# Designs tried in a protein design run: peptides against a protein of PDB entry 8HF1. Part 278

Target 1, 320 residues: chain A of PDB entry 8HF1
Amino acid sequence: NVMLYATKPTEVMVSFPHQEQVLTVTRLISAEIEKFYVSLDLMNIGVQPIRRSKSLQCLRDPSKKSFVKQLFNDFLYQMKEYGIYAASIAIISLIVEFDIKRRQAETLSVKLMHRTALTLCEKIRHLLVQKLQDMTYDDDDDNVNTEEVIMNFSTPKVQRFLMSLKVSFADKDPKDICCLVFVERRYTCKCIYGLLLNYIQSTPELRNVLTPQFMVGRNNISPDFESVLERKWQKSAIQQFRDGNANLMICSSVLEEGIDVQACNHVFILDPVKTFNMYVQSKGRARTTEAKFVLFTADKEREKTIQQIYQYRKAHNDIA

## One batch from the design tools (peptide; made by RFdiffusion4, then SolubleMPNN)

Design b2_p28_2_s1 (from b2_p28_2, 12 letters changed)
Fold by OpenDDE base, seed 1:
Structure b2_p28_2_s1 (fold): chain B 320 residues (1-320), chain A 28 residues (1-28)
Amino acid sequence: as target 1 above (320 residues)
Amino acid sequence: KEEELREKAEKELAEAEKKRQELLEKEE
């Protein structure tokens, strides 16, 4: 059921079924990560040298074990919330991160810890790709990037998001499209970006219509962990979106940091709206009556979500 | 055109949900 609210912008709530059933591959991956956590807790990596210029995060976790667990917990969340296909892309971000950290390791013990994490990520990637290939006739990795495979291995939320894009943008002029997609987590921007690239390429109606880009919010705890490359990428992505060279932008927490993005005709909130600020800032990018503000909710959480959005709308009107 | 696209997308979604459910049932 789609709820339409006569607000400026037009608010749309898309409901999706809650899935309790979990794929065997997801259970296997979760069990391998839990076994890895037990092994990680037993690893003696010693106290790392505190450099005076280290971020607040390095001061809190001199062992760097909590950061490793955080990345795997973020991956587990993405696998649960977006599905196996998105997880196959999300794991690549972990591989890249652990390979960088392995190369930057100041001690052999820390190097070994990141190597072990990397080996687990490669195993997880293989398990995910193998499961995606079960739906393909050929062993070619390119055959897993079909519209059918993407749809079948995505969660009900992601399926409805992709269908909402197809309905909203099929055969439209790229110049008339200004779309924002908000997600909660930093790494979700990258995996949804990769998913959208493959989906758009496999969908003829969207292939020459949507040009996605992503930006990640600055981690408030450590601007220093944002590589010079990530900052350059963020600036380039914003500029491409302003210039119309990209017409779909995936964002996490970006508007809270005062990044000025132009007014958009479509705003998708892919994750639950957890804060009033997120509601106001994301909705404030859809400035016309023709603009759509689209929310996704599980059927089980529908009434709670409606009530929360009503409270945010009321609070916004009381301040305005 | 938007209504036709919506109806098509709803059919594609229903088929994808059915196939996903069949995949889950084969693993039990």
Scores: peptide ipSAE 0.337, ipTM 0.861, DockQ to the pose 0.746
Fold by OpenDDE base, seed 2:
Structure b2_p28_2_s1 (fold): chain B 320 residues (1-320), chain A 28 residues (1-28)
Amino acid sequence: as target 1 above (320 residues)
Amino acid sequence: KEEELREKAEKELAEAEKKRQELLEKEE
């Protein structure tokens, strides 16, 4: 009876300074989104026919206005939590979504609503890209995807995360790496994936070492609205990670419901651990010998975070 | 080698933080 004592992963807490100052572009974008919400509330898009789909979608505003606001609120969160470089990638996902919804619009009023949202997204994209370009001293190299630009326009949390990746994985054999990155929100997976692609490509020490993938958790709320494309992507991404063709997987916390991910040697929690279940499930993926479980905390919240993690660790040891 | 990489990364981080702070100060 070899009691496989699951080697408890080494828990590491990385502190980062709280960013109090906000870029003028971030304030401008936030103000433009708030103005858009006022305009959106004034839009008469008519009563959409209630398709009696039995799915819990009956809770979404039949006008689809709440969904538009949700996407912009998720964007605002990403811009605040990850910085304007990440926001420049996140806005593309909104552009794609609103263009699809504009084309699928059953009414002229709904088409106009999504067109207005799309126009705002293009304005936001321009403002973000312009601000990223203002730092490139070389007028001739329109390449905003440098390590320097990524680092300078990322939040302190993301900077520490990128440095932790560089220190942990520089010049390592890609076969020896099995890394998970947990984020709270589904849309953050795509944003951080795009950021990591550009960062890895711009960082010689990581370019041939890390191959990222992302999986969007199954939205339990609406399995029917996961595009056939997203489901195909998720299956492909998981398979690539299992086959070792990808060695870094970005996951939303929704890994809870049955995505069989292999045992990993590194687990990064990029967002705050809000639940005991998230702690147990994410930490429970760091099962290899010498596995690292890395948490990020703001300096102002460090003590609170330490106490919360201690409570979760105690509760986990009492159940195990 | 890991310590050297860490020291290098800490210097790169400090430089990036300095440049970020200079960017924020230029907008005020």
Scores: peptide ipSAE 0.355, ipTM 0.871, DockQ to the pose 0.806
Fold by OpenDDE base, seed 4:
Structure b2_p28_2_s1 (fold): chain B 320 residues (1-320), chain A 28 residues (1-28)
Amino acid sequence: as target 1 above (320 residues)
Amino acid sequence: KEEELREKAEKELAEAEKKRQELLEKEE
């Protein structure tokens, strides 16, 4: 009877101050999005043809307006949770999405709606980039992608995450690193991936040490061309991580779908652990005693987080 | 080495937090 002592990873909790103050640019952007929602509600886009997919689940294609609002709400969440630097990356994803939807528009009214959304995204991008540039005293180096700019325009959570990466991985052999970063939302994977690319490139101690990838969930809603590209990207990213060509993987709740990712020596939970399944699945990737399982919590939520993790740990021990 | 890296990171974090706070205060 080889008792597989499930070597429990070392759990680490990193606390960060709650940020109540909001930049003027963030308030301006939020106000522009709210004005846009009012205008969007007044737009007559007509009755959209329900694509009768032959599969009996008439999943009502979400209202094209509802999808536009969802993307901007997701952006507002990114800006709040990760900061204006992350928002400057997140807005690019919206620009790409609205440009695709504009080109795919079956009606002039829908085309105009996506064009108006795109114009707003371009304005938001300009406001964000301008604010990022205001910190660079040197007029000559327009590079907003410095370690300093990234750190200063990130939320306290993201700052501590980046510092945790620097402490954990500075000047290490890339082969010795297998890192997972868990986030709640699929769009956060792309945003944090873009942020990490720029941060790693700007941070000498992490250059050639960390090679990030991201995994986006299967879009179960529509087997559209986008879902095929996402599936191809997901397969490629997983394969690169398995082959050791990438040593840091950003994942959302996608791992719930039974994606077999290798055992990792570091697991970061960047967002609050809201479910027992998320706790078990993420922690189950850290299989050695030397493996670190790192959680982030606001100071105000620290006690609640400790209690929740204790409950999950107890429940996991009762099942195991 | 890990302790030195931690101390360095704590200093960098404190500086970044200070600058972030100064940025917020300049907008009030």
Scores: peptide ipSAE 0.316, ipTM 0.850, DockQ to the pose 0.819
Fold by OpenDDE base, seed 5:
Structure b2_p28_2_s1 (fold): chain B 320 residues (1-320), chain A 28 residues (1-28)
Amino acid sequence: as target 1 above (320 residues)
Amino acid sequence: KEEELREKAEKELAEAEKKRQELLEKEE
């Protein structure tokens, strides 16, 4: 019986200061979204026909208002957790989503609802971009996508993450890198992907080293054209990562059972590990002998995080 | 080389944090 000692990845915990201070722009945006929710609740969009589809789609508010609120709540979360630079990218995803929903609207009232949401997103985008431009002293170079702007307008967590990438991968051979980045929410995958594209392009030590991709968990819900495009994108992204054409993959924690991602040498958990399954699944991807499993924690939550990870590690060792 | 990169990154991080705090203070 050759006990294959499963090479346990090196676990690293990176602490970051908690940010209590909130930018004025963030407060303004939050207030505009809250005002919009009041207006949204007052909108009469009529009774939507409840299609008795067996899918969990029937649990969505027939008003479609819940979906609009969910997208803005996800945006507010991203702005808080990743910073205003990440929010400037995240808002584009909302613009795209609301424009699609506006075009797909079966009623004038629903079309107007999505149009109003879209107008708010455009206002939010303007406010965010304007604030990012306040750091660029030179009127001529509207390039808010510098390493400095990205770092200064990112949360301490994201700053630590970007520095961890720089330290880990500066001037390395792209072929030697297989990196996973786990995030909680599907929309965060696109946001962090866009942030990483800009950061890598602005960081000479990473520009020819890291090629990011993202994978959103399957939305089993919508057979719509959007779901076909998303599925095609996912298949392409996974294939690029398997072929080594991409060496950094951003994944939501909703990795469906059966996404066969190769063994990686680096796994970053950008968001808190909320479940034992997330811990096991993410850590189980760090399979090389030199594999690193990197966690991020706020200083205020450090002790709780250490205890939780210890319990997960113990439970994992008891099953193995 | 990794230690040098780490020290550099710690300095860059400290500078970025300082600038971030300065940006927050300018809005108060």
Scores: peptide ipSAE 0.329, ipTM 0.857, DockQ to the pose 0.808

Design b2_p28_2_s2 (from b2_p28_2, 13 letters changed)
Fold by OpenDDE base, seed 2:
Structure b2_p28_2_s2 (fold): chain B 320 residues (1-320), chain A 28 residues (1-28)
Amino acid sequence: as target 1 above (320 residues)
Amino acid sequence: AEEERRRKAEEELKKAEERRQKLLEEEE
């Protein structure tokens, strides 16, 4: 009950330039996905038995085509919002998911659909990795995970996020750090986690300072689609964060599910704050005396973001 | 110390933005 009297965290808003220019590789990938959607719509997958999933929001696509499109749409979002480096990690999650579904396919037509999706993902991965290698003098795959490559191929938002981590945490005691990073989408947790692992490993002042973990909310996916491995990972990740073996947690909507995360000294909101609940819950985790609550906004959306945060702050003060 | 880290990070960010912009211009 004493949690209401916590000192208000310092709110920081980091602005970033909107990037209008898009890499040719990004345009090529988008066009290949669009061509794939046309081919996917023409595929005859037959009538699959409607499994009565108890959750009302499960995409009742008997063909599973809508789910395939959702994964590629989420990938396109990640490529746009986080850059091609994050996309090179995000595509691996699609490859894994489609390979599982290919193996679980009850029909040849569904198996073929997932095979075609996999072939596209492999092509996309090759295009992304090739573009990352064009900046490296050495053809070795290991050279794409440098701080320079990560920074160059990240969006202005992600660049400022990485710099904010470097400024905030360079050469600090790992025990003094309890950091949350909120993202909107489930799949973003995995790609930002992979990006942070590589960035931290490539940044000497962070290598022994930050230990990231990620957690995805359960509410966004039917329990039937949540792998036993993902559930085990979530439990392990939370426990590592509770035990102090991890000091940075990337999460999507986790607080809406009543997952008790410790009081943190840093909270980063990497994506736009779309709901009052997200604002209150995320800000409510920044409870230490010197807690920072960091928001990111495009310069073009800065005024709108300020107004929205002001409205949320007012509404929160009227309830508190 | 934090101010100097911030200054260095701002310089690094500027260089990274310049390199990214150059990469975009080389594709046009």
Scores: peptide ipSAE 0.368, ipTM 0.875, DockQ to the pose 0.772
Fold by OpenDDE base, seed 4:
Structure b2_p28_2_s2 (fold): chain B 320 residues (1-320), chain A 28 residues (1-28)
Amino acid sequence: as target 1 above (320 residues)
Amino acid sequence: AEEERRRKAEEELKKAEERRQKLLEEEE
């Protein structure tokens, strides 16, 4: 069910069924990560050299184990919230990150820790890809990147999101499209970006219509070479979106960091609106009366979501 | 045109939900 609210912009709430059932592959992967956490806690990586990194956070985790756990916890979140297709993309980001950390390891014990994490990621990738392939009836088309596979292995939320894109943008002029997609987590931006690239490529009505980009907030946390590359990527992505070379931008809380993004005709909130600031900043990008502000809610949380949005709207009107 | 696209997308979504539900049931 779609609820339309007569606001400036037009608020649209898309409801999706709650999914309680979990694929066996998801249970297996979760169990392998839990076993890995037990093994990780037993690993003696020694005293890490205190890098004089100005970031207060490098001082908080001398073991670098919390970073490994954070990446896997973020992966588990992606798998749960977006489905196993999105997880198959998300795991690649972990593989890249752990390979970088393995190469940058100053000690053999830290190198081994990241190698063990990498081996687990490769196993997870294999399990995910195998499950995606099991649905291809044609032995000859190993292409897991079809519209059908993406839809079948996406959560109801992501299915509704993809359909909302198809309805909104099919056969439109790319120049008339300015779309923002807000997500909660930084790693979700990359995951949904990869999913959208594959979906758009597999969907003829969108292939020449949507050009996605993503931006991630400035990690003030790691002054490392990765932060420079990410900053360069972020600047490039924002510039492409400003120049109209990209017409769909996936972003997290980046707008809170003072990144000026142009006004958009469509704003999708893919994750729950948890803060008043997120509501104001995201909605404030849909400036025209014709602009759509679209949010997604599970059916079981619909009433709670309506009440929360009402409170945010009221609070916004009381300040304005 | 948008209404027809919406109708088609609702039909496609229903089919995708049915396929996804079958996949979940086949694993139980």
Scores: peptide ipSAE 0.371, ipTM 0.876, DockQ to the pose 0.793
Fold by OpenDDE base, seed 3:
Order: structure tokens, then sequence, then C-alpha cells
Structure b2_p28_2_s2 (fold): chain B 320 residues (1-320), chain A 28 residues (1-28)
């Protein structure tokens, strides 16, 4: 009986300075979204038909004002947590979503609401791109996707995440890498994926080493609203990761418990660990002998984070 | 080799933080 002692992954905590200063562009964008919320509350969209799904769960009608606010609040969170470079990618996801909703609008009032949201998103996109370009002294190089621009316009958390990738994976064999990156929110997967594609392409030491993919967890709440395209993408991304054609997978914390992802040697938790289940599930993917489980914490929250992780570790050891 | 990569990355991170701080100061 070889008791394969499941080697516990090495836990690493990376601290980052709290960002107190906020770019003027971020303040302007936040103020424009707040003005838009006031305007949105004044819009008469009429009584929307409550689409009752057969399951008693009140499907949040995605045509409601609350859904529009949720998407902009998600964007504001991403801009704050990841920086304006990530926000320039995140805004594209809002544009796509609002254009779909505009086309699917059953009423002229709802169509107009989504059109107004789109107009704001295009303004935000322009403001973000302009600010990214202001750092490129060479007026002729429209390429805002340099390592320098990405680093300068990323939050201290994202900077340390990118450096942790460079330290961990520079000049390694792609076959020896199996990396998971956990994020809290669905749209963050796409945003961080786009950021990583550009960063890897601009970083010679990683260009032929890391091949990222992303997986958006299935919304178990509404399988009927998952586009056939999204389901195909998820299946393809998982298969590429299983086949080793992708070696870095970005996942939302809503990994269905049933997605059998292979044992990974690196697990990064980019967002705060809010629950014991998230800790256990994410840590449980770091199963190789030399597996690393990497957490990020603000210096101001370091003590609180240490205590919380200690409690989770203790509780996990008491169950195991 | 990993320690030297870590040292280099810490130096790069410091330079990136200095550039980011300068960028924030230029907007005030």
Amino acid sequence: as target 1 above (320 residues)
Amino acid sequence: AEEERRRKAEEELKKAEERRQKLLEEEE
C-alpha cells in the first residue's frame, strides 16, 4: 500500500501596494456612467413581459435596466481592479452584448435604451484608447499593445501577476506547463485573456511558451441562453487544454464541479478568495508534486488575508 | 537561474512602478 501522500501545493502569497491615485480618464468614465444611470432611471421602457422560465427561478429579464447597470458596474469593477488597459478590452464585451440586446429588442423603447448604452460604450472606448496612445511618443505607431503600455496601465496586482508569469515560465518547455488562472467574474475571463494574448505576443520569453485559453463557466441558471457559439468555444477551449495545445486556462470561479481539468502545476488566484469552497476547489487543482498555489493580496489587506487563508487551511486539514 | 530571473523581474517591476507613478504625477 503505497500511500501516495497527496503532496500539498506550495502556497505563495504575493503582496501589492494599494493604489490610491486614480487616473483622470478613470474619473471621467465613472462620472459619465453615473450620468448615464440618472438618464437610464428616467427612461420609460414600459412594462416588460416577465419571461417565466419553467424553473421557478425568476430569470432576471436581460432587457431590464438592471442588466444594463450590471454590465456597466462589472466594467467599472474591471477598470478599478485590473486597470485601463484591461478596461479597453472589457468595453468591447459590453459593446458586443448591447448590440445583441439592441437587435433582440422587442420594443422601440428597449432598442433605444441599448443604443444609448452603445453610444456611451463607444465614447468610453475612445477615451481609453486615446489615453493608451498618449504614452506612445511615436505618433506613427498605433500599437498600444506593447509590454510597456500594458505594464504602465495595469494595476499593481496585474503587474505582479504578469511578472509572476514571466518568472515562472520564461524559456520553459510549453509541455511542462499546466496553469490555471481563477477570476471571480465571467467577463474578467475574456478581459484577462485579451490582455495575456497581447502581453505574451510582446514578451519574447513567453511568446512560444504560453498559449492561453479561457473558459466561461456554464450559467447553470439558464442553459437556454448560452449561445451555440459559446458552448462550442467552451468545448474547444477545454479540449485544447486537455490536448496540451493550450497550457494556460483562465476560469471563472463558477467552474462547474464536473469540469474535469487535468492536474495543474500552477494555480493563480487573481481575485480575492471569498469562500472556503473556492479555496478548496481551486487549490484542489494544484495536484502535481511541485504545484504552486499563488494568491494576490493588497498590503492593506495582507493580515486579514493571511488570517482568512490560515482558517481555510485549518478547516481543510480537519476535513482531509 | 530562477533566483536571477526573480531578481531581474523585481527590478523590472520596480521600474514599471516608477513609470506608473510618474504617469500619475504628470496628470496632477
Scores: peptide ipSAE 0.379, ipTM 0.879, DockQ to the pose 0.754
Fold by OpenDDE base, seed 5:
Structure b2_p28_2_s2 (fold): chain B 320 residues (1-320), chain A 28 residues (1-28)
Amino acid sequence: as target 1 above (320 residues)
Amino acid sequence: AEEERRRKAEEELKKAEERRQKLLEEEE
């Protein structure tokens, strides 16, 4: 029981300024998604054949419109929380998912819906990439993946996260690093993974030091929709992390789902700790003698975050 | 060595924030 081990990692809280200003491209993308929602609501998708799939989701939305909206809402969240650079990676995941759904479409109307969503994603991708290129003199795709572009188009939270990695791991032996990065949403795992790959490749001090992997939570709501490929990827990623072939693992609530990962010396919580369980489970992975548990908080939420962490720490000590 | 890396990272972060802020101001 992970709750019974009194782990005493060093807790570090990193504050970041709240971003109030929004780029024109972000406003434009948000407006295009809202226009798409209006068009999506007007789409006649017809009656879907009720597949006897035990997934509650297939029963709740026969049109599958809510799932499309959920993916775009998750994208909008990622663009807001992680920045335009992260959004340029996140949109690729939507493209892949809508292309799969388009190919799996049983009706022409559903196929058209996913095609329209895909067309919007390609437009969004173009707008994001164009904005990233505006800082580069050369239209070369490799030029948008520089440390400077990544930093400039990342949110203050992500900037501080990347700097925390650089400070913590620059020129260290890869074998001495066992790092977990917790994020709230499963799609964020892949987005931050892609961001880290590009950042590490562009940062000489980290290039041969950090080898990232990601693990997405099991979709407990619809295990039937977990592709055999996703399950194989998760198993491979966990094994690589256990074998030391990867030393940084990005994960969502996966540890809540009973995936056992090794004891780590660094645990980063990139998103707010919303539950006591998340606090205990994530902190419970920082088990080495010099383990660091790093939290990120907006300056506006700092006091609230301090109080919440204090309450969680107290509650954990009262149970342990 | 870690303190020097931290100082350098704080300076780099400040420059990145200044550049990001400038990019936001150029669009308003």
Scores: peptide ipSAE 0.391, ipTM 0.883, DockQ to the pose 0.762

